# Peptides against a protein of PDB entry 6DSZ: the designs that were tried, part 211

Target 1, 361 residues: chain A of PDB entry 6DSZ
Amino acid sequence: NYVVTAQKPTAVNGCVTGHFTSAEDLNLLIAKNTRLEIYVVTAEGLRPVKEVGMYGKIAVMELFRPKGESKDLLFILTAKYNACILEYKQSGESIDIITRAHGNVQDRIGRPSETGIIGIIDPECRMIGLRLYDGLFKVIPLDRDNKELKAFNIRLEELHVIDVKFLYGCQAPTICFVYQDPQGRHVKTYEVSLREKEFNKGPWKQENVEAEASMVIAVPEPFGGAIIIGQESITYHNGDKYLAIAPPIIKQSTIVCHNRVDPNGSRYLLGDMEGRLFMLLLEKEEQMDGTVTLKDLRVELLGETSIAECLTYLDNGVVFVGSRLGDSQLVKLNVDSNEQGSYVVAMETFTNLGPIVDMCV

## One batch from the design tools (peptide; made by RFdiffusion4, then SolubleMPNN)

Design b2_p21_4_s4 (from b2_p21_4, 10 letters changed)
Fold by OpenDDE base, seed 1:
Structure b2_p21_4_s4 (fold): chain B 361 residues (1-361), chain A 21 residues (1-21)
Amino acid sequence: as target 1 above (361 residues)
Amino acid sequence: SLQEMLNTPLDLDALVEKLKK
């Protein structure tokens, strides 16, 4: 009897940072197929707290803090459309992960989108948005008292959504998305009415963006708006201000992931398909009235890492590089470059033993 | 050491100013 000890998955397919275990703890959460790993970030490194098995591959993993919660909650959606909201509870040495809410959000009718599952949370925690199927936007209202995650669909006229985010600072929940039609790629916004279960006209749109525009970053206040990342260009739009850059360095390899460094959205990490790590900089201009506007965008090369599937800035220049194709890394940013001109130093490397082909026989 | 690296403060502003040169 070869007990094939099912080798634990090592390939990372998602990571998030926040305050899940307590208000004071900084956590790193790592998705490895069906496994969730929870760490506390300490002065000594990553301390493992708990591992959780999920009923299916983790497709979405997002931390959010509803108004009046002391710590973050975790939203998970699996590739089998099982949704849950998890809470960490500790009572002395006893650690429990509580399911606050759950549901299956699968539709009987719909074409699964070729670009996969997208899950987003409104910054004000009014709703979760899901792009699961072409021509549909699924909404899960966030209600504290509801143990059952109920969802409804809104018809989306734009059949080929590439990426979508909720915007910050909007009176109503507002999505910003890149979509493709026969004329090219475009950016559009919609307000989401929970009451009427429909889209209203959003604050702005941008037709004919770069043909390879692939990612939307929602920018916090005071800037607001969104960043659109393409193969050749990075653009900012907030309804009032538009700015585009085309730094030659990003043309060499496709940017595939991003993470916000500063809470105010002034700096982002970008990772490309060659494992290059960049910093995207939003240069501010303070007006005489105290308003902050975007002056310029810059992209600077930090160094090279494993090919990131996901990036998350922890603290103090420490970055977790979650890799699916290579070894995941804990890296440190430095003020001074090394002899090779790199500002990145690998602190720890986590061996990737390759994709566990779940032979579901 | 890993611990020293974790505990060494990073001035992100100083890094950004170096990247701009």
Scores: peptide ipSAE 0.335, ipTM 0.865, DockQ to the pose 0.887
Fold by OpenDDE base, seed 3:
Structure b2_p21_4_s4 (fold): chain B 361 residues (1-361), chain A 21 residues (1-21)
Amino acid sequence: as target 1 above (361 residues)
Amino acid sequence: SLQEMLNTPLDLDALVEKLKK
């Protein structure tokens, strides 16, 4: 009996940073197909804590902290539409990953969206939103006492959603999304009524954005609003302020992932299809009334990494570059550039052995 | 060393000011 030790997946398809093991621990969570790896970020590097096998390929992985939780909870959705909320529990040396809630959110009807599964969490932890099928937005209300994840659908008139996020600072849960119609790509907002199970008119919209607008970044307060990333342009809108830039450097390769560096949303990492790492900068202007508005957007090249599927800023300028196509990396940002003009230094490389071909024999 | 790199604080503001020049 050759126990073919099933080769562990090495290709990264998601990563998140937060406080999952404790309130004080900084964690890196890595999704590798059906495997979740949990690390503690330490002065010595990444300390492995636990590996978890999931019942399906991880399609969504998001940390969130409901009011009154001491640490983050983990939402996972699999490609087979199994949803769960996970909690880390440690009792001495015993480590358990507890399922707080679970459910299957598959619909019997609907066309699976070509752009894949999108899962988002309201910043105030009121709901989870899922774009699984064209013309439907699925809502999972977040209730602490509910072990069963129940969902309902709201019909979207916009059939071809490209990306969607919940906005910050909204009285009601508000989504912002890029969608495509025969006239091009557009940005729209909707308020989500849990009570009525419908969309209400959102605070703003922007018709006729760049044809290749592909990503929405929800910006925290004090800026609020959203950043829309395209092939040629980056735009900001919050209902009151609009600003667009078209830096030539982003035209060379498609930006495919992003991660927020600062809690206030003043800086973001961007990764493109060539493995270039950028910093997106939101320059603030303080108004006489004490309000903070966006003055300008800037994109700066930091350096080159493996082609990122996902990025996450850890601490002290350390960034995890999760790669599906290449080796994942732990990289350090430096204040001073090297001789090649790069602000990025590789610290550690994690060999990607390629996709595990599930040879179903 | 990896440890030295991890333990060296980054002044992100200083980096940003360098990028702006």
Scores: peptide ipSAE 0.340, ipTM 0.865, DockQ to the pose 0.888
Fold by OpenDDE base, seed 4:
Structure b2_p21_4_s4 (fold): chain B 361 residues (1-361), chain A 21 residues (1-21)
Amino acid sequence: as target 1 above (361 residues)
Amino acid sequence: SLQEMLNTPLDLDALVEKLKK
């Protein structure tokens, strides 16, 4: 009897940081297929706190803090469209992951989108948005007392959405998305009316972006707006200001993931398909009226890591590189480059044994 | 050591200024 000890999944398909275990703890949450791993980031490294089995492959994992919560809640959506909101509770040594809300958000009709599942949370925690199917945007209103995740669909005229985010600083929940039509790729915004269950015209649009525009980054205030990442270009738009760069260095390999470093959205990490780690810089200009505007965008090469599926800046220049294809890493950024010109040093490497085919026993 | 690396302060602004040169 070969007890095939079902090896735990090692390939990382998502990671997030926040304050999940407490208001004070910095956590790293790692999705490995059906497994959620919860760590506390400490001066000694990643301390494991809890592992949780999920009812399917984790497709979306996002931390959010509704008004009047002391710590972050965790939204998870599985590839089987099981949604839940999780809360960490500790009572002495007893650790419980509480399901505050759950639901299945699968539709009986609709074409599953080729670009996969996208899940986003409004920065003001008014709703969760889901792009599951072409031509539909699913909304889950966030209510504290709601144990059942109820969702509704809004029809999108744009059938081929590439990426979507909620914008910051909007009176109404506002999405920004890249979509493709026969004329190319474009960026559009919509306001989401919870009351009317419809889209209203958003604050801005940008037609004819780069043909390979693949990612939207919502930028916090004071800048606001969004960054659009393509194969050859990075663009910023906030309705009033447009800026585009085409740094030759990003053309060599496709940027596949990003993470915000600064709370104000002045710096981001970017990872490409070759495992190159970049810093995207938003240079500020302070106007005479005290408003902060974007002056310039810059991309700088930091070094090389494992090919990131996800990145998260932890603290003090420590970055977690979640890899699906290679070993995940904890890396340190340095002010000084090494002899090879790299600002990145590997601290820890987490062996990826490859895709564990969950043999359903 | 991992602990030494974690505890080594990073001036991210200094890094950014170095990258810009």
Scores: peptide ipSAE 0.332, ipTM 0.862, DockQ to the pose 0.873
Fold by OpenDDE base, seed 5:
Structure b2_p21_4_s4 (fold): chain B 361 residues (1-361), chain A 21 residues (1-21)
Amino acid sequence: as target 1 above (361 residues)
Amino acid sequence: SLQEMLNTPLDLDALVEKLKK
C-alpha cells in the first residue's frame, strides 16, 4: 500500500494582501484549493505563519477592516457556499484562527452562474455581496455581534453578470457591474438598500461597452468610479467623466487579473493569459478648486511572469504572482529594464505540481 | 541575493517615468 502522501495542493486559485495577523504585519494569504496559507512579508521573504484547512474549495477570499477593528478580518466563501469571517489571534506562541461568524448561503432555488462565484465587500464594510446565481444578488449584512451570517437575496434583472464590484465613496453601498444582454455588454450601477432589501437606481450607467468587457475595478477616491477592462479597450467612468483607451498591446492576450498598487488607485497591475505583466496608470489632473480628475489612462508593459490567476502587490516593488497553470512567483519590479526590456525579475519560484487529481480510488 | 532584492527600495515614480519614455 503506497500511502501516496496526499500532496498538498500547489496550484494557487486566490491571493490577497493585507494586515491579518496584526495591524503592522503585511500578510500574504494564498488559497490553494481547500488550504489557506498565511505568510508574513518580511525583508527575508515570505515567512509562513499558519496553514488552515477549509471545509471546501475556497471560492472567495477577501480581507476587510470593519470600523473599530485594529486589523483585517478575512471573509471566505467556499464552493459549497459555506461562508465564514475569520480573525487571527495570537496569545504568546499560541496562534488561533477564530471564526467570528459563519453560515451557509446556498439557495435551494437558483441557477448557479456559469462565470462562477463572485464575492465582494463594501469598502465601508456595510455588507458583503455575492453573485452566486443568475438573477440574484445575495447580501450579507455585516454586523459585529452576529455570529451567524444571515443573507437575503435581491432580484437582479440583469441575468448575465460578468463581473461586479462595490464602488468607493458612495453614501449607500453601490455596486457596479458588467452584464450581457442580447444587445451586447453594458455597465450599470445600483444602490443597495439594506433597509428595504432592494436595489435603487445607481449614479450612472454605460450602455454598449466593449463586447468582451470582462472585469470591473472599483477606483478609490479621489478619482472614484470604475475601470472596465475588455479585450481591446480599457475604460474609466465615474458618472461625470468617461475616458477610453484602446492600446494595441492588450489585444494580443486577454487580461485576466488585476491588483491595485497605490491606495489612491493611481496604479494597477494587470496580468494576461500569456503571463505578461502590465501597469495601468491613472494620470491625475488637479483642478483650480483642488479637485482631482482623471486626465488620462496609460498601459505599460513591465515584463513576463507565470500566467497569473491572481496578482498582489506586496511592498517595495515585490509582487506575488499566484499561478494555477504554472509556478507561482515572487517577482521584483525594477526601475531599469534588463537587456530584454523587462522591468520584472523573478525572486522566488514556487513549484506547481499540477492539479491534485482527487483519485477517488 | 533575495534579501538584497527585498531590501532594495523601488521608486515607483521613477519606474513610471521610465515607462513613459
Scores: peptide ipSAE 0.332, ipTM 0.864, DockQ to the pose 0.887

Design b2_p21_5_s1 (from b2_p21_5, 11 letters changed)
Fold by OpenDDE base, seed 3:
Structure b2_p21_5_s1 (fold): chain B 361 residues (1-361), chain A 21 residues (1-21)
Amino acid sequence: as target 1 above (361 residues)
Amino acid sequence: SMEELKKKLEELEKEEKEKKE
């Protein structure tokens, strides 16, 4: 009897950082197909806490902290449209992952979007938004008392959404998205009315963005607004201010992932398809009235890593590089470059034994 | 086709309205 010890998946398809185990612990959560790995970030490195098997491939994994929660909750959506909200509970040595809420959010009618599943959470934790199908935006209201995730659809006139995020600092939940139509790619905003279950006109739009605009980054206050990442350009817009850069260095390879470094949105990590790691910097200008405006955008090449599927800044210049195609890494960002001009030093490497094979069983 | 997608979306909107009644 060859017990084929089913090798644990090693390819990373998602990672997030937050305070999931406690308010004080910094956690790294790693999605490896159907497995969730939970680590505590320590001065000595990653301490494993628990592994959790999920009922399908993890497609969305986001931490969020509702008002009055002491620690983050975890939203997971699987590729089979099973949604859940998870809570970590520890009672002495007993560690439990509790499902606070669950539901299936699959629609009977819909074309699955070519850009895959997108899941986003409102920064004020009012709702979860899902782009699952072309021409639909699914909303899951976040209510404390609901054990069942109730979702509703809002019709989206824009049938080909590329990426979508919730904006910060909005009175109503507001999405910002890149979409494609026959005239090109555009950015639009909508307010989401939970009450009326419809879209209202958002604060701004930008028509005719770069043809290869692929990612939206919501920027926290005091800047607000969004960053749009293209193949050739990086743009910022907040309704009042527009700024664009076209650094030649980003044209060499497509940026495929990003992660916020500073809580105030002053810096972002960017990873491309060649494994290059960049820092995007937002330069501040303080106005005489105390308002902070964006003065400029800069991109700096930090170095090379494994090809990132996902990036997450931990602490003290340490970054987790989650890779699907290569080995995942813990890397340190240094202030000074090495002899090769790299600011990146690999601290730890996690061997990838092969791609995530979607075993259709 | 885009027309077939629009028809399916209109059918879905009808089904969601019927569930609210």
Scores: peptide ipSAE 0.087, ipTM 0.728, DockQ to the pose 0.010
Fold by OpenDDE base, seed 5:
Structure b2_p21_5_s1 (fold): chain B 361 residues (1-361), chain A 21 residues (1-21)
Amino acid sequence: as target 1 above (361 residues)
Amino acid sequence: SMEELKKKLEELEKEEKEKKE
C-alpha cells in the first residue's frame, strides 16, 4: 500500500494581509487551492500559525472589519459557491477557526462568467458583492446576527463585466465596473439599494475606455474614485476629475494584479505577466481650502519577481509575491536601486512543486 | 447564445418576483 503522501499544494491562488488573529497582529493569509495558510508577519519573517482545510478551491478570500469588531473577519467563497465568514479565536494555546456565517450562493439559472468569480466587500461592510454569472450581481447583506448568508440577485444590463469594485466614500454602496459591449469597453457606476434590491444610477460613467481595460482599483479618500488599468493606459476618474497616462513601459506585458501600499491610496503595486513589479504613484495637490486633489499619476519599474497571481504589501517595504506559475517570494523594496537598477531584493523563496492537478479520485 | 442568456435571466427575475409575493 503506497501511502501516497498527498503533496501539499504549493501554487498560490490568492493572498491577503490584515489583522485576523488579533487587532495587533499583522497577518498574511495565503490560499493554496483548498488550503488556507495563516501567518503572523514578524521582524524575523513569516511565522506559521494555522493551516485550515476548506471544503473546496478558494475562489475569493477577503478580509473585512464590520463596525464594532476588534479584528478582521475573513470572507471565503469556494469555486463551488460555498460562502463562509470565518473568525480566528484563540483561548490560551487552543486555536479555533469559527464559522460565523455560511451559505451556498449558487444559482440554478445562470451562465458562469468567462472571467471567473469576482467577490468584493463594501468598504463600510454593508454588503458583499459577487459577480458569478453574466448579467447578475449577487448581494449578500452583512448583518451581525445572520448565521446564514442570504443572498439576492440584481440584474445587470451589462452582460460582460470584466472587473468590479466597491467605491469608497459613498453614502450608498456603489460599484464601479468595466464592461464590454459591441462598441467597446466602458466604465459605469451603480448605487446598490439594499432596501429596494435594485441598482440606482451611480455618480459617474466613462464611455469608450481603452479596449483592453481589465482592472478596476477603488481609491480611498481623500482622492476617491477609481483607477482603470489597461494594456496601454492607466486612467483615473472620480466624477469630477479625469486623468490618463500611457507609460510605454506597461505596453510590454499585461498587468494582471495589483495591491494598495498606502491606506490613503497614494501608492499601488502592479504585477505583470513577465514578473515585472511596478509602483503606481498618485501625486497629491493640496488646495488652499485644504482639499486634496490628484495632481498626476506616475509608474515606476521596481524590478522583477516571480509571475504574481497576487501581491500583498506587508510592512516596511516587504511584499509577498504569491505565484501560481513560479515560486512565491517574500521580497523587500529598497529606496536605492542595485547595480542593475532594481529596487527589489528576494528575501525568501517558496518552492512551487507544480500545479495541483485536481485528481478527481 | 445571448438570446438564451436573456431568456434565462428573465426566468430568474420571474422566480425572484414570485418569491416576493
Scores: peptide ipSAE 0.093, ipTM 0.739, DockQ to the pose 0.010
Fold by OpenDDE base, seed 2:
Structure b2_p21_5_s1 (fold): chain B 361 residues (1-361), chain A 21 residues (1-21)
Amino acid sequence: as target 1 above (361 residues)
Amino acid sequence: SMEELKKKLEELEKEEKEKKE
């Protein structure tokens, strides 16, 4: 019996940062197929805390903090539609990952979406939204007392959703999504009624966006609204203000991932299919009434990294580059460029041995 | 087909309404 020591997965499928182990600790959580790795971010780098085997390939991994929790909880959805909410507990040297809630969210009826599983959490922690199937938006209400994750579906008229996010600063949970129809790609918003289990008309829409619009970034207050990223353009919309840029540098390769740098949404990292790392900057304008509006958008090339599947800004200009196709990296963003004009310096590289093809023996 | 998908979605919507009653 050759115990083939199943080589641990090295390809990164997702990463998130937050305060999972404690309120004070900054954590990096890395999804590698069925494996969850938990790190504490330190001045010396990543300190491993725990590895967790999941009961399937991680498809969604999001940190969230419900009102009155001292630290973040972790939502995980597997590719087999097993959902759980996890809590970190430490008692002395004993470290436990506790399942607060679980459920299976698979439907008997539905066409799995071609763009895969999307999972999002309302910024106010009212619900989890799931786009699993075409023409359905699944809602998991977040209730403290429920150990069972109960979900319901809301019908989407828009059958081909490209990306979806919850917006910030909305009285009701509000989604913003890019969808495709025979006329092109569009952006729409819906309010989600938990009571009626239906969509209400959202605050705004934008018809006929760029044909290759692929990502939605929800922008926190004070700006609010969303950024829509395409192949050729980056657009901002919040219902009152529209702004678009078409920087020539983004046309060279498709932007595939993003991560918010500043809590106020003034900066975002962008990664493309060539491993180029960009900074997207939101320039503020303070109005005479004290309102803050978006003045301009700017994109700056920072340098090159491994091709990012996910990006996570940690602290002090340190970025984790989670790569599926190449080696994952810790990189430092510098204020000054090197001799090659790069602001990016690799600090640590994590060898990717390739996708473990699950040889189903 | 998209028509078959619409029918299935309408059936699911009915089943979810019946679970609310």
Scores: peptide ipSAE 0.088, ipTM 0.738, DockQ to the pose 0.010
Fold by OpenDDE base, seed 1:
Structure b2_p21_5_s1 (fold): chain B 361 residues (1-361), chain A 21 residues (1-21)
Amino acid sequence: as target 1 above (361 residues)
Amino acid sequence: SMEELKKKLEELEKEEKEKKE
């Protein structure tokens, strides 16, 4: 009788930072296959609060705060298409994670997308968007009274979506996505009509972006718009302004993850396949009318970490590097470089014991 | 094929319309 002591998963496949346990607490949430780990970020480090078993591999994990909520809610989608919205409740020493809403969002007919599941939340919390299948965009309306997550599909003419995000500052929920067709990769926007359950024409498009454009970052106000990350270039577009950079340093390895540092979208962390950590900086120009425009984009190499599957900025220059292939890390970003020219110092390392081979019995 | 995918998408759109009626 080999008691296979089911080793807890150590490989990280997602992480998010927000205020989940309370309005005041800063939390780090870590997805490790079917496990969700919840920490409070303290001056002394990560304090564990709760571990939760999920009914399947976590494919999407996003924090969001609907209007009138005091703290963030957690959206989870599993690889088996089980969706839930979770809320943290504490009553004295009793900690509970309640399911506010749940549903299965699997379609009977569809081609699962080769790039996997994408889940996004509208910044104004009007809807959740899901790219599960080629040529479909699934919408889950966010209603306060809805205990059952109901979804509908909108047909996408663009069959090969690479990445998609909701834009900020849009009157209607608006998606921005990179897609591939026989002519190359392109960026397009659509407004999502909840009433008509269709797409309307979005505010802008950009045809013929870089051939390896792989990620969309939605930029908050005052800039608005999106950043498109490729192999060789980083571009910004907001409908009125376009700006592109091609820093040679990013050509060496593919950028695979990003995280916003500043709430106003002035800085982003970028991680590549070699474990290099970059800062993307959005330089502001204040116009005479008080409008803020993007002046320039810059990329700075900070240093090296474990190969990030996900990055999340915590506070005070502390970053969690979630790794699937290596050890996850807490790292400190310094203002001054060390003797090796690195701005990154490892604070804590979390041993990765390797992928849990889910033996499907 | 892309044609088979389009046909499946049309079938799905039909099933979703039938659920709304």
Scores: peptide ipSAE 0.090, ipTM 0.734, DockQ to the pose 0.010

